# Peptides against a protein of PDB entry 5H65, part 175

Target 1, 294 residues: chain A of PDB entry 5H65
Amino acid sequence: QYLERTPLCAILKQKAPQQYRIRAKLRSYKPRRLFQSVKLHCPKCHLLQEVPHEGDLDIIFQDGATKTPDVKLQNTSLYDSKIWTTKNQKGRKVAVHFVKNNGILPLSNECLLLIEGGTLSEICKLSNKFNSVIPVRSGHEDLELLDLSAPFLIQGTIHHYGCKQCSSLRSIQNLNSLVDKTSWIPSSVAEALGIVPLQYVFVMTFTLDDGTGVLEAYLMDSDKFFQIPASEVLMDDDLQKSVDMIMDMFCPPGIKIDAYPWLECFIKSYNVTNGTDNQICYQIFDTTVAEDVI

## One batch from the design tools (peptide; made by RFdiffusion4, then SolubleMPNN)

Design b2_p21_6_s2 (from b2_p21_6, 10 letters changed)
Fold by OpenDDE base, seed 4:
Structure b2_p21_6_s2 (fold): chain B 294 residues (1-294), chain A 21 residues (1-21)
Amino acid sequence: as target 1 above (294 residues)
Amino acid sequence: SRESWLSEEEIEALKTFLLEQ
């Protein structure tokens, strides 16, 4: 795609919808905290929600850990089960179900674990040793996903979440529908379990100024703008530092805007109706921040 | 949980754009 550069003053006078290429300075942005800019987005209902905090997950898994695994649901054709009892006053029982591929246990790097009663710490440790982990609970007739407020799938440090509104959860035995029980593609797992996966997105508001005008544009992007996946940034200090560095570069604190670097990007205008009020909004699209763009 | 910085208006603006895609 190629568009001629348009000054902001001209854009501000035009009707929506339209696409523009602009060159502007990032006067300011919000939120200032990276962890506040990372959201979960449903592609179906378009709900935006916060990524659960570690403390939130701790509560969910602690509650799950108070439940005793149902012995009747152990060791099916789909999985082999192992039970541990913790050496503490509560005697917490933890069940780990190793999902089999055609009746055979795969290698750890291909193995999906279903875990009952595990803590967040334990689950995270397991996710670093095995392909994937699903936190589950004993349902009435089958294992079920523990809670959509927690990840439905953990792969390494990546936590995959589902939409509570759009998902119609199915029991764990529906994983049998997957032909490939070694790769554990998140979308396939989600489909099997009736989950609508949420998407990690950076959500930010940029105030852009090119000297001719000022406009606010939204950024809603998963991995293109920073060339950093929103799904990984919260779990990687180096990635966080990289994003912070980029933002500080474009919008350095304590410095006048005249010294700011130029940002080249694409924006779309669109009409928004809020009750009786109509306004034109702008969203950044198809834009990658790179050294040559500065 | 984390406190959301997005106003209802901002959320609706984002949703509007997405729905038009």
Scores: peptide ipSAE 0.263, ipTM 0.762, DockQ to the pose 0.769
Fold by OpenDDE base, seed 1:
Structure b2_p21_6_s2 (fold): chain B 294 residues (1-294), chain A 21 residues (1-21)
Amino acid sequence: as target 1 above (294 residues)
Amino acid sequence: SRESWLSEEEIEALKTFLLEQ
């Protein structure tokens, strides 16, 4: 799309909603720490959630490990089961269910594991060896997803989360509805299990200054602004460095704003009503800034 | 096959980290 460039001073005088092309300097931004800018967003109810920390997941999986796998739920047409008893003082039982494709066990790189009683460390090790891992628990009649506060699917270093509000969980046997039991597309898995998948997003507030005026604009973007997926950045040091480099380029520390580079972007204005207050807000859209730095 | 969970290598690898955690 094409829009004529509009100075911020003019934008600040106009009613919303409107779309603008601007050229401004990034005076400042929030949050300053990358991990604070990455959030989970539900496309259905639009709830924003924090990405669970390792400590949060540890607690969830520790709790799950207190439950004993139900022997009656092992070895179905969908999966073959293997049970281990740990050597720790508690004798934790771990069940790993290997999902079959048309009755055949696939190779590890195509195999989905369902795990009961695993720790975060164990699950991570498995996810790096097999295609995917789903943390589960023994339900009354079938295996069930362990907890939506934890990933419903782990593929390598990618943790896929579901919305607690919008999801209507179905039992694990519903994975039978998947024709292809080798690729394990997260959206397909989610659909089979009644999960509304959350989306990783960058959420930031930019303070923009073009010398004629100053305004704040929000950024909510999954993979376009930085050309880096929000879903991968937290687990990839190189991607984190790239984002940091981009932000440092546009908002260099210890340098006067007069020396800052110009940022060209699109913003849209919109009306927000908060009680008796009527406010015009701005959001960045359809903008990529990282092409020359990554 | 090393890529099969049925392999001795796979089983031993799993046992190692699961049992000693």
Scores: peptide ipSAE 0.032, ipTM 0.653, DockQ to the pose 0.012
Fold by OpenDDE base, seed 5:
Structure b2_p21_6_s2 (fold): chain B 294 residues (1-294), chain A 21 residues (1-21)
Amino acid sequence: as target 1 above (294 residues)
Amino acid sequence: SRESWLSEEEIEALKTFLLEQ
């Protein structure tokens, strides 16, 4: 897949679609804040969504906590249940369901918890002690996923989200279809519950300048460009620092562009129609900055 | 709101529950 380098001035004159190898300086980029660049992408319908903020999740879980767990749904062949009542005047009831493997409770590091009525803080604490946590609610005949606006699975510090448009939710008993009830692979859990999982992606606009021309190229990448997973960066200060350092290296603040390093990358051009107007856009692909700094 | 029912003691109770089943 070799491509010779093409100057930006030549690229800007050509029709799309085409693929190019370029060498350019990163004049500027947007958004400047890392957290604003991290989005959720559906691989099926291709919608881009914002990652829910803590405040959004607090509201969802608070609303869920207003509903009392159904006693009839406790202790099935799939899970054993324990219920707590808070000590405040409201007396919030929290149900934790421990998913069993072949009728036997696994070790904590292999155990999936289903939780009704928990707060975000409580759920996060549980996810650090057990393998995984799924926020659920009592349905008419079975436990059901609480809300696709919240994570369908929390594993460690990773929040897994599903697409509301493409998912056809199934009841929690469908977890019985999983052969392995110890590792709790997110994709397998999603499939069992009828969820189309969303993908974390970095979405950024790069202004590239090679001295012959200037063009804007989009970056939409999960883990290749920075060699850092978009799914982990929001919850890891060290990873955030690493991305910031990379961006500062290519676009250092307080100095002139003449001193910027060169970035080698692949871009593809494509046509975008807006009514009667046609525009050529560019997207970075198959590029890793660690390998392309000169 | 953000009031938590979950203490370290309750976490240990959860773990104990697993062991007793």
Scores: peptide ipSAE 0.042, ipTM 0.708, DockQ to the pose 0.014; fails the geometry check
Fold by OpenDDE base, seed 3:
Structure b2_p21_6_s2 (fold): chain B 294 residues (1-294), chain A 21 residues (1-21)
Amino acid sequence: as target 1 above (294 residues)
Amino acid sequence: SRESWLSEEEIEALKTFLLEQ
């Protein structure tokens, strides 16, 4: 739909909710560090949470590695199992379960691995050699997802997370419901396991100035604004550089705002109540920034 | 621990296991 451009001074006087098209300069933004702007968002309960760091995952997988795989859960119709025992003093046991497609083991590039007792490093290595990896543990009667604080699915360098609040976890045998056991679509895996997938989002606060007024607007976007997936940016140096370049273009350090390019975007106003305080907030939506100075 | 069991040889073993099934 078409919206005429509205100056910020006019917007600031109007009641919410409303939608606007604006043209403004990006005076400043928060957070300044890209890794701080990438969050996980639940589409159901709308919880925002931090993307776990390597150290967080190390702890989770280290804890998981203290639990011995249950021999009774190995080699089912769904998967074939192989066990390794480390040569260290503790003799850590690692179980790798190769998920079969209709009773047949697929090629490595089509194969889903279920892993018990693996470290983050080992899991990452496996995810680069096989299609995907699910960290699991031995449950009472079946393999189960290890921990929703860790990825439920790792494909290459992409970590897929689930919402602890909204997910109702089902055991690994529910992967049998997937007709195609070669592509391992994250949403399909999540559905089979009762997981509500979290979405990677850029979360930022923009201070916008069009010369008539100043307005703070929030950005929460997964891939439209930068045309770069938030799900991939943390693991790709080139994508990180691209985002940094875009932000530097619109908000260049060391120069005056008069020289900043104009940013065109859509914003929606909405009412927010914090206790007795009521305020109007603004959210950027349906906006893609160009790499060209406009 | 932080000690890794997975070497390139282990990866190849995994692949071999997969292919031999």
Scores: peptide ipSAE 0.044, ipTM 0.705, DockQ to the pose 0.014

Design b2_p21_6_s3 (from b2_p21_6, 10 letters changed)
Fold by OpenDDE base, seed 1:
Structure b2_p21_6_s3 (fold): chain B 294 residues (1-294), chain A 21 residues (1-21)
Amino acid sequence: as target 1 above (294 residues)
Amino acid sequence: SRESWLSEEEIKALETFLKEQ
């Protein structure tokens, strides 16, 4: 879509909703810390939530590790089970269930593990060796997802989360509905288990200045703006550096705004009502800036 | 418990288990 460039002073005088192409300098942005800009977004209920911290996950998995795997749920047509007992005084039981494809165990790089009683560290180690890991617990009649506050699926370093509000969890045997039990596409796993997957998004507020006016615009984007997936950035130092470089380029510290580079982007205006207050807000859309750095 | 059951040797055991099936 092509739009003529409009100065900010003109935009600020117009009613919403409208779309604009602008050329402005990034005077400032919030939040300043990258990890604070990465959120989880539900595409259905539109809830924004924080990505759980390692400490939060530790607690969840520690609690899960206090439960004993049910022997009646081991070794089904869907999976083969192995049990370990730790050497601590409590004798923690850990169950690993290897999901089969047509009754055959796949290669490690194609294998999904269901884990009962694992710690975060142990689960992470397994996720680096096998295709995917799902933290589970023994339910009354079947294995069940451990907790939607934790990832429902871990692939490598990527943690996939589900929406507590929108999900209607189904038991693990529903994975049988998947014809392909080797690729383990997150959306397919989520669908089988009744999970509405959350999306990783960058959430930022940009203060834009083109010399004629100043306005604030929101950025909510998963992978287009930086050409970097929000789902991967927190676990990849190189990707983090890239984002930092981009932001430093457009908003360099220690120099005057007159020396800042120009940012070209698209923004849309929209009305926000809060009681008697009517406000026009702006959101960045269909904009990529990564090419300016790379 | 803070004790980890999963060592490199145990990971190898898991991988071996898959290969032997």
Scores: peptide ipSAE 0.053, ipTM 0.721, DockQ to the pose 0.014; fails the geometry check
Fold by OpenDDE base, seed 2:
Structure b2_p21_6_s3 (fold): chain B 294 residues (1-294), chain A 21 residues (1-21)
Amino acid sequence: as target 1 above (294 residues)
Amino acid sequence: SRESWLSEEEIKALETFLKEQ
């Protein structure tokens, strides 16, 4: 809906909740490093989480590799299994399960792999050759998702995560419920496995100044503000450069604020209670940066 | 750490907003 522009000085005097359209300069922002701004959030419980680091994933997959794949769970109607033994002294066993479509192995670009006992490096290599990879472990009666602290689905360089609190994991055979076993849509896979998928978001704090007042507003956005998906930015140097360029445009280093471009955006005010302290916070919403809004 | 920039109070504020949506 249409909102007339409101000066920040007027907004700062009003009670929450309200919606505003503003025109302000980005005096400063946090965090300064892009990778620090990328978070995961759950659409159900609304918790914000950090994107796991490579080191964290290494530990998870190393722990998973300590268990030997169960032979009785290999080669089902859903998947064909192959076992590799590493050349190390003890010989680590890695199971790769190729998910079939109507009993037929699909082409690599349509094939989902279930990986048991693989390292992060091995999984990443496979994800670049096949459609998708799911890290799994041998359960009592079926393969199960390895750990929600790791991706439940890897497609190329994109890691899909699930919420530990909201998910009720189901065994791998529940993938049989999927009619289409070629595209492997993350939401469909998540639904089949009882996973509530987390969403990648940019989380930043903007200090906005329109000359009448100054306020801090949070940015929490997946792909609208920058027109760049938060889910892809961590693995794409070009996208990272683009975001950095946009931020440098609005908040150029070494330049006085008088020369900053104007940012037009929408903000919502809302009340937050912290102990005995009640404060009004502001959130940017429904805003896309573009040349016509600068 | 990557989360060091975000205080507990800020996290609460963000989560509060999310819950109200």
Scores: peptide ipSAE 0.252, ipTM 0.738, DockQ to the pose 0.701
Fold by OpenDDE base, seed 5:
Structure b2_p21_6_s3 (fold): chain B 294 residues (1-294), chain A 21 residues (1-21)
Amino acid sequence: as target 1 above (294 residues)
Amino acid sequence: SRESWLSEEEIKALETFLKEQ
């Protein structure tokens, strides 16, 4: 698995695919803003998607709140239901379904809530008090996931999303198949509901310069490069600060590149065909900056 | 749009509901 260090000038002359170990300076990178680099990736169809903005979620939940919860679907063997009515003129009804474990309601920190008609703000408040929250709607015969454009599961500040293309949604009663109804592992919930979970990834373009040549390489990584999960960074100011500090360390503003630190990393080349045109691209892999700073 | 039905009292009610089951 050992690779000798190869200068960029040599790499730029070689055909793809190949793997290299390099030592280079980070001349520049894009996007400059962290929130623009965080994307959602489907492990099955490999589509990259934007993380939905708060405004998008507000619309989805607002639309969902226009629907009245079906009384016939309340209080099943799987969950106990409680209904609230807002005090405004419209009198919006909100249903909260508390999922039971073997017919018994668990403690708040182990309890999954199914919420029907809640706003984003309300859902976020609930996710801070209970283990997990799933936005749902009344289907014809059962509760169903509200919308895959919104999170299928919220745990604390973490929003879990599913792939619309690859998922074949099943009704809420399929949660009965879960043996453990206390921990609510996102992958298990997804499997029970027929959801293919999306993965949070950092997507960036690095311009690397070792003095012999300049090469652009992509970074697509979930948690290895920064040793910070992409799934958590958007909701944690300290993690955001850490990533910014790392990038500032490698590419300090207002300083000449001669003073930049050296970055050691692995890159792989690959062919990209666009019509009749063939391009060689490069991607960083198996690299952690904390271990590769020289 | 962002009007909330959920107050601290209602949160406590939700928690109480769980405890009573």
Scores: peptide ipSAE 0.055, ipTM 0.733, DockQ to the pose 0.014
Fold by OpenDDE base, seed 3:
Parts: sequence; structure tokens; C-alpha cells
Structure b2_p21_6_s3 (fold): chain B 294 residues (1-294), chain A 21 residues (1-21)
Amino acid sequence: as target 1 above (294 residues)
Amino acid sequence: SRESWLSEEEIKALETFLKEQ
């Protein structure tokens, strides 16, 4: 829908909620570091949380590796199992379960692995050779997802996370409900396992100035604003550079704001109550930045 | 720790296992 451009000075005087089209310069933004702007968002409870760092995952998988795979849960109709025992790591046992498609093992590029006792490094290696990896543990009667603090699904370099609050985890045998056991669509896997998948989002605060006024607007966007998926940026140096270039273009360091390019945006105003304080906030929406800013 | 059991040979073993099923 078409919105007429409104100057910031006029917006600042109006009650919320309203939608606006604006043209402003990006005076500044926070956070300055890209990795700090990437968060996980639950579409159900709307909690924002940090993307776990490598160190966090190391701890989770190390803890998981202290648990011995249950022999009784190996080699089901759903998967074939193979066990490794390390020689120099106190006899750590690692179980890899190869998920079958209608009783037949697929090719590696179509195969989902369930792994017990693997380290982050090992899981990452496997994810580069096979279609997908799910970190699991031996439950009472079935394999279960290891920990929602870790990815429930790893595909290549993409880590898929689930919401601890909204998920009602089901055992691994529920993967049987998937007709197609070759593509391993993350949403389908999540649904089968009772997981509410989290969404990668860029979360930033923009200080916008159009010469008539200044306001702060929040950006919470997964892939539209930069035309770069938040889900991929942390694992791709080129994408990181691209985002940095975009931000440097709109807010170049060492240059006066008078020389900054104009940014076209849609923003929504909304009321926020914090205790006794009421504030109008602004959110960027339905906005894509272009590289050819003139 | 950062110790890994999974070498290239073990990856090959995994792949072989998959192919031979």
C-alpha cells in the first residue's frame, strides 16, 4: 500500500500506532559489531535470545559425550547404527545413526545423521559430508534431541535452533511421520519433533535524521532489509563483508552526515509501557536497502 | 575438549558404511 512520505518532525508529534514512509539519513546505529546484531527470535512467544557461541556448544556437546549410547536403541527400522570408541579419550563412545528412507539408506547428500557423543568439531565435519546432523541422546525408550540450547538440526554451516519455551519435544521416532526422508526440510523436522523453530534476525537500532527531526527506529528483520539471510551471515565471511559494506555506505565513518546517502524506509510507531513510563517506539518494516544509493 | 575422534579416514568409513547398506 502506498504511503506518502512524512517528515520526522511531523511523526514525532503524532500518537501511535501509525505507519509512515520516511526518507532519512542514518546518523548512527547500534550495535556496531555485526555478530552482536544477529539474534534468535521465537515466532510464538517472541523472546529474543543470543545465538550460542562455539564455546557454549562445546560445553553442551562435551557434556553429551559423557553419556554412553544405549545399545537397545540402536538399529531400528528408522536408522542403522554404528559405534566408535575413542582410544585416547577415556574410551568415549560415539554413536552415529543413519536415517533410512523406507528402509533403504540414502546417499550421503540425502542422509540425515543422528549423533550421540560427538564433539562440535566432529558434528561440523559430518555436516559437511552428509545432508544433515541432529545431535541426540539416548532417552528412556527412544533417542531424543540432545539439548535445545544446541542446534536441533545442522545442515552444512547452518545451525537450526528451537525455542525452549514453546517446544514440546517428541522422540526421534516421530521422524517416521515424514514421507520424504531425503530433503530434510528444517520446518518439517521441527514439526515432527515438536520443535518451534527459532528465526535468525538482525536486531539493530537506527538513529534517523532527515534534517527536520531525529528519531530512533528498531530493525528486526531476517532477510529483507539487507537481502542477506541472518541465518547465513555468521558463517559466511563474504556475507558479513556485504553487510558491513552496506552499513558503511549509509553511515560512513569519518565523514560528515551532510554527505550521507538518503535511506528510504517504512516505519511503524507503537506504544511501549515500562512501569509507569509510556514511550512511543518505532520499528522499520517492509524495507529493502539498495546498493545503488545516489 | 577439542579432541576429535573423527578423522578423514573415519569419515570415509562412515560414507562407506552408508553405501554398503
Scores: peptide ipSAE 0.050, ipTM 0.742, DockQ to the pose 0.014; fails the geometry check

Design b2_p21_6_s4 (from b2_p21_6, 11 letters changed)
Fold by OpenDDE base, seed 1:
Order: C-alpha cells, then structure tokens, then sequence
Structure b2_p21_6_s4 (fold): chain B 294 residues (1-294), chain A 21 residues (1-21)
C-alpha cells in the first residue's frame, strides 16, 4: 500500500479514523523489558493475558502431580500407557500416554505424549525428545486437559496456550478426530479439544517525534514488525538479542534524539471513548523495521 | 503396557529420568 507521508503535527489535528505514513524518531518506548512486551492475545474475545512465568507453571504442575492417574483410563485405542513411580518421599505417580496413529505408535519425533503428574522440568525434557506433549489429568470418564492456565500443547520450546473464556474443552479422546496423528498442528489439536488458541503478540507503546509533533502509537504484532515470532522470542536468546538490537538501534541509550535514526511506519488513528472523554489513539500497522538489522 | 517401539534401554532411561526428577 502507498500513503503520502504526513507530518505528525498535521496528524494531530485530524479526526479519526485515518491511515498515515509517517517518518519519525522513536523518542521512547514501553515496556523497556522484552519479556513484558510479549503477551497472549485471544483472537475471539481480544483479551490480553500475560505469558505465564515458570513459577506459575510449576505451581500448576505441582498441583497436577498430587493426583493419581486413573488406571481405568489407561491403554485405549488412542494411546498406550506407562506408569512410573518417582523415588521421592511422596512417591509421585507419573503416567505417560503415547498417542498412536491408526493403532501404531509413531516415531518419537512424530509422537504426542499425554502426561499426568509430570513436573515442568520433566515435561520440558520430554518435549525435547518427542514431537509434542499435552499435560492432562484423569477425568471421570476420560483424560482431560490439565489446565488452560498451562500450555495445552508443548512442542520443543514452544508453549501453546488457550483462552479460558472462549474455549469449551472436550475430552482427550476427541483427538481421534485428527486424521493425521503425526504432525500435531497446534490449531488442529486446539480444534479437536475445543480450545481457542491464544496468539503471542508484541505489545508496546512507541513515543514518536518527527520534530513537528509528538504522538504515542500502539504496537500489537505477532511476527511482522520485528520479523521475529513473538511465540519463539522468549525461549530463544538469539531472537531476544535481535529484538534488543533493533530497539537499541532506533532508540539508542545515551544519545541525543537528534542523532536517532528515522523510523518509517504506518499508523492508523481511531477513536476511544471513556465516559465523556473522547480520545484519538494511534496504532502501528503493516510495518517491518528489522530488515536491515537481522 | 510399554510402548513397543521403545527399546528396553530407552524405557529404562525414561523411567530413571522420571524417578530422579
């Protein structure tokens, strides 16, 4: 798309909604910490959520580990089950269910594990050895997803989350509806289990200054702005460094703004009403800034 | 039952892993 460049001073005088192309310097941005800028977004209800911290997950899985796997739910047509007993004082029972494809166990790199009673550490280790891991619990008549506050699917280092508000969870046997039980596409798994998957997004506020005016623009983007997936950045040091480099380039510390590089981007204005207050807000869209850095 | 495609060594390793965590 093409838009004529508009100075910020002119934009600030115009009514919303409109789209603009701008050239401005990034005076400042928030949040400054990368981990604070990564959120989970529901595409249906649009609720923004924090990505659970390791400590949060530890609690969830510790709670799950207090439950004993139901023997009646082991070894179905969908999965083969194996039970372990830990050597710790509590004698924790861990059940691993190996999901079969057409009655046959696939190779480890294609195999989905359903795990009961696993710790975060154990689950993470398993997710690095097998295709995918789903934390589950024994329901009354079937295995069920453990908790939507935890990932419903872990693939390698990627944690897939679902929306608590929009999801209508179905039992694990609904995975039978998947024709291919080897690839384990997150969206397909989510659909089978009645989960509305959340999207990782970068959420930031930019203060932009072109010398004629200053405005704040909101950024909510999954993988376009930095050309880095928000879903992967938290678990990849190199990607984190890349994002930091990009932000440092546009907003270098210890340097006067006059020496900042120019940022070209698209912004759209929109109206926000809070009671009697009418405000025009701005959002960055259709912008990539990382091409020269990455 | 055990996953048949896993070797005894792999099963033992997995068991040992889970028990030691």
Amino acid sequence: as target 1 above (294 residues)
Amino acid sequence: SRASWLSEEEIEALEQFLKEE
Scores: peptide ipSAE 0.122, ipTM 0.779, DockQ to the pose 0.011
Fold by OpenDDE base, seed 2:
Structure b2_p21_6_s4 (fold): chain B 294 residues (1-294), chain A 21 residues (1-21)
Amino acid sequence: as target 1 above (294 residues)
Amino acid sequence: SRASWLSEEEIEALEQFLKEE
């Protein structure tokens, strides 16, 4: 929608909710470190979560590796199973289940692997070598997703997470509901398994100044603002550099605000009640800044 | 290769990979 530009001083005097188009300078932003700004967001319950660290995942997969794969759950119509015993002192059992498409193994680059007893390192290596990986465990009657605290699907370097609050997990055999067992679209996998997928988002607070007033605006965006997916930025040094360059362009360090470039964006106001305090907050929406850099 | 049908050779390679980890 087209909106006329409104000065911040006028916005600050108006009641919420409203939408505005503004032209302002980015005086400052928080957090300053990119990795601190990437969160996981649930589209249903709207909870924000931290992206799990490698150490957290290591613990989860180490715990999973202590369990022995159930032989009775191997080799179903859905998947072919292979069992390996590692050469370590404990002889860890690892089960890999190769999901079939209509009873036939697909191309290796289209194959979904279900992994029991794999370490984080092993799983990540497999996700790069094959198409997709789901960490699983042996349930009572079927394979089940290992843990929603870990990715439910890994494709290359992308870790797909689900919401613990909103998901109602279903067993692995529910993948049979997928007509196409080659593409393994994350949303389709999530739907089949009863998972509400979390969205990677950039979460930042911008302090905006147009010379008439100062306003703090909240940014929660997946891929529009920077034209860079939040889901990919943590695993790609070049994308990280690009985001840093964009932020440095709008808020150059060691330079006075008078020399800052103008940022044009859309903001919406909304009411927030915290105890007895009622305040108006602002959120950036439908804004792309990457075009100024590209 | 990743563009080929999953073969026993690829599975064997995977086996070797897992044993080396």
Scores: peptide ipSAE 0.095, ipTM 0.769, DockQ to the pose 0.012
Fold by OpenDDE base, seed 4:
Structure b2_p21_6_s4 (fold): chain B 294 residues (1-294), chain A 21 residues (1-21)
Amino acid sequence: as target 1 above (294 residues)
Amino acid sequence: SRASWLSEEEIEALEQFLKEE
């Protein structure tokens, strides 16, 4: 997709939609804080959502932990169940369901756990030792996903979320439809459970200036721009520092724009209509920040 | 907040459970 470089002044005069290659300086960007730029995006309804905070998850899992696992739903052909009772005053019961592959329990690194009554801390500990964790609750006739406000699948430190609007949740026994019950591909799990998975995306507004003109371009990117997955950045301090470093490099504080490095990127224009107002907007696409681009 | 019931020892027990099956 080679495109000749076009100055911003020319782009600003043209109708949308079009694609451009540009070379510009990053005058400013929003939001300034990384955690505010990471969102969840539904590929179906295109709703942008905030990534739940730990406090939000704590509340959800604490509520779930107050529920007693239904004994009738334990130990099915799909999973073997173990129950723990805490020693506290309430005697909280935690059920861990180990999903079997063709009736056989897999190794821990291949095993999916269904957790009923676990806290966030407990779930996180388990996710570091087993392949995947799904927080569940006892439904009327089967285990069900606990809450789409919480991750439907946790793999290591990666939390996979689903769209509440687009998902039509199915019970846990629908995991039987998966032939391979060892790899636990998030998309496959989502499909089995009727979940439309959300995508982690960086959402930023770049104010670009090449000396001929200024325009705002939006970045909505999962892993290409920074070569850092949006799905991992919130849980990795080193990745966060890397993104911050990149942004500081392109837009250093306390320095005049004349000293800013040049950013080469692709942008596409598109029309947006809000009532009677028509606007041309710009989005960054297929762009990777690299040393040779600076 | 609720205290975790899961210790490293309990995790090892879970892992051992899987190995024994």
Scores: peptide ipSAE 0.031, ipTM 0.700, DockQ to the pose 0.014
Fold by OpenDDE base, seed 5:
Structure b2_p21_6_s4 (fold): chain B 294 residues (1-294), chain A 21 residues (1-21)
Amino acid sequence: as target 1 above (294 residues)
Amino acid sequence: SRASWLSEEEIEALEQFLKEE
């Protein structure tokens, strides 16, 4: 399990796959903007996709708000329903369904809301008052998830997304299969609704230089490297500042590389085929830098 | 509505914030 340090010049001459421990300076990295490095990753199909922007979500929820809630689907054994009619948006109908636990409505901090016809702003406001919010729409025979292009679950400021390719959506009544209807664990909700949850990941390319050679290494990490969850960083200014501080420490702007600190990390090599051409790529793994910085 | 567990005041508050947008 222990690996001795290997200079980059030696690594660059070796065949893949192999694992290495290295000590190098971070000459540069990309992308430079943090929000561009946060992606969504599917654990099944391994597709990487962008985190939807606020403008994209606004369009989805605005479209959903043009639909009228179906009265036949209100007030089931699973949830109690209440309808609001706006006065400024041509009488837009908004339905809020309060999920019950064994026929009893839980406290707000334990309550899951199903919102039908709500805007992004309204949904975010509700997520700050209740445990969880799921955007839904009226299906033919039951409430259904609104759109996998939007979060399937919002808890506080955390948006949980599902994979369109790998998910086989089931209707809302499948939440009945959950024994515990108070904690609303995202993975449990996803399983009940047939959703494959996506994972937030940092995706970066590091250019590493130890004086013997230069090597590009790929970073795909959820919460180990920075000891900061990728799922929370986009919604937290302090976490963003922390990541920026870490990157500025290892790659100070306006400073020559001779003054850069040394970075110790693990990298693994692997083969990539591009048509008939084979190339060796490198990925950082099992590395934490925050412990040395903070 | 069966959501009678909310007080009238709480319901009014919810209705108000939903109408703000």
Scores: peptide ipSAE 0.039, ipTM 0.709, DockQ to the pose 0.011

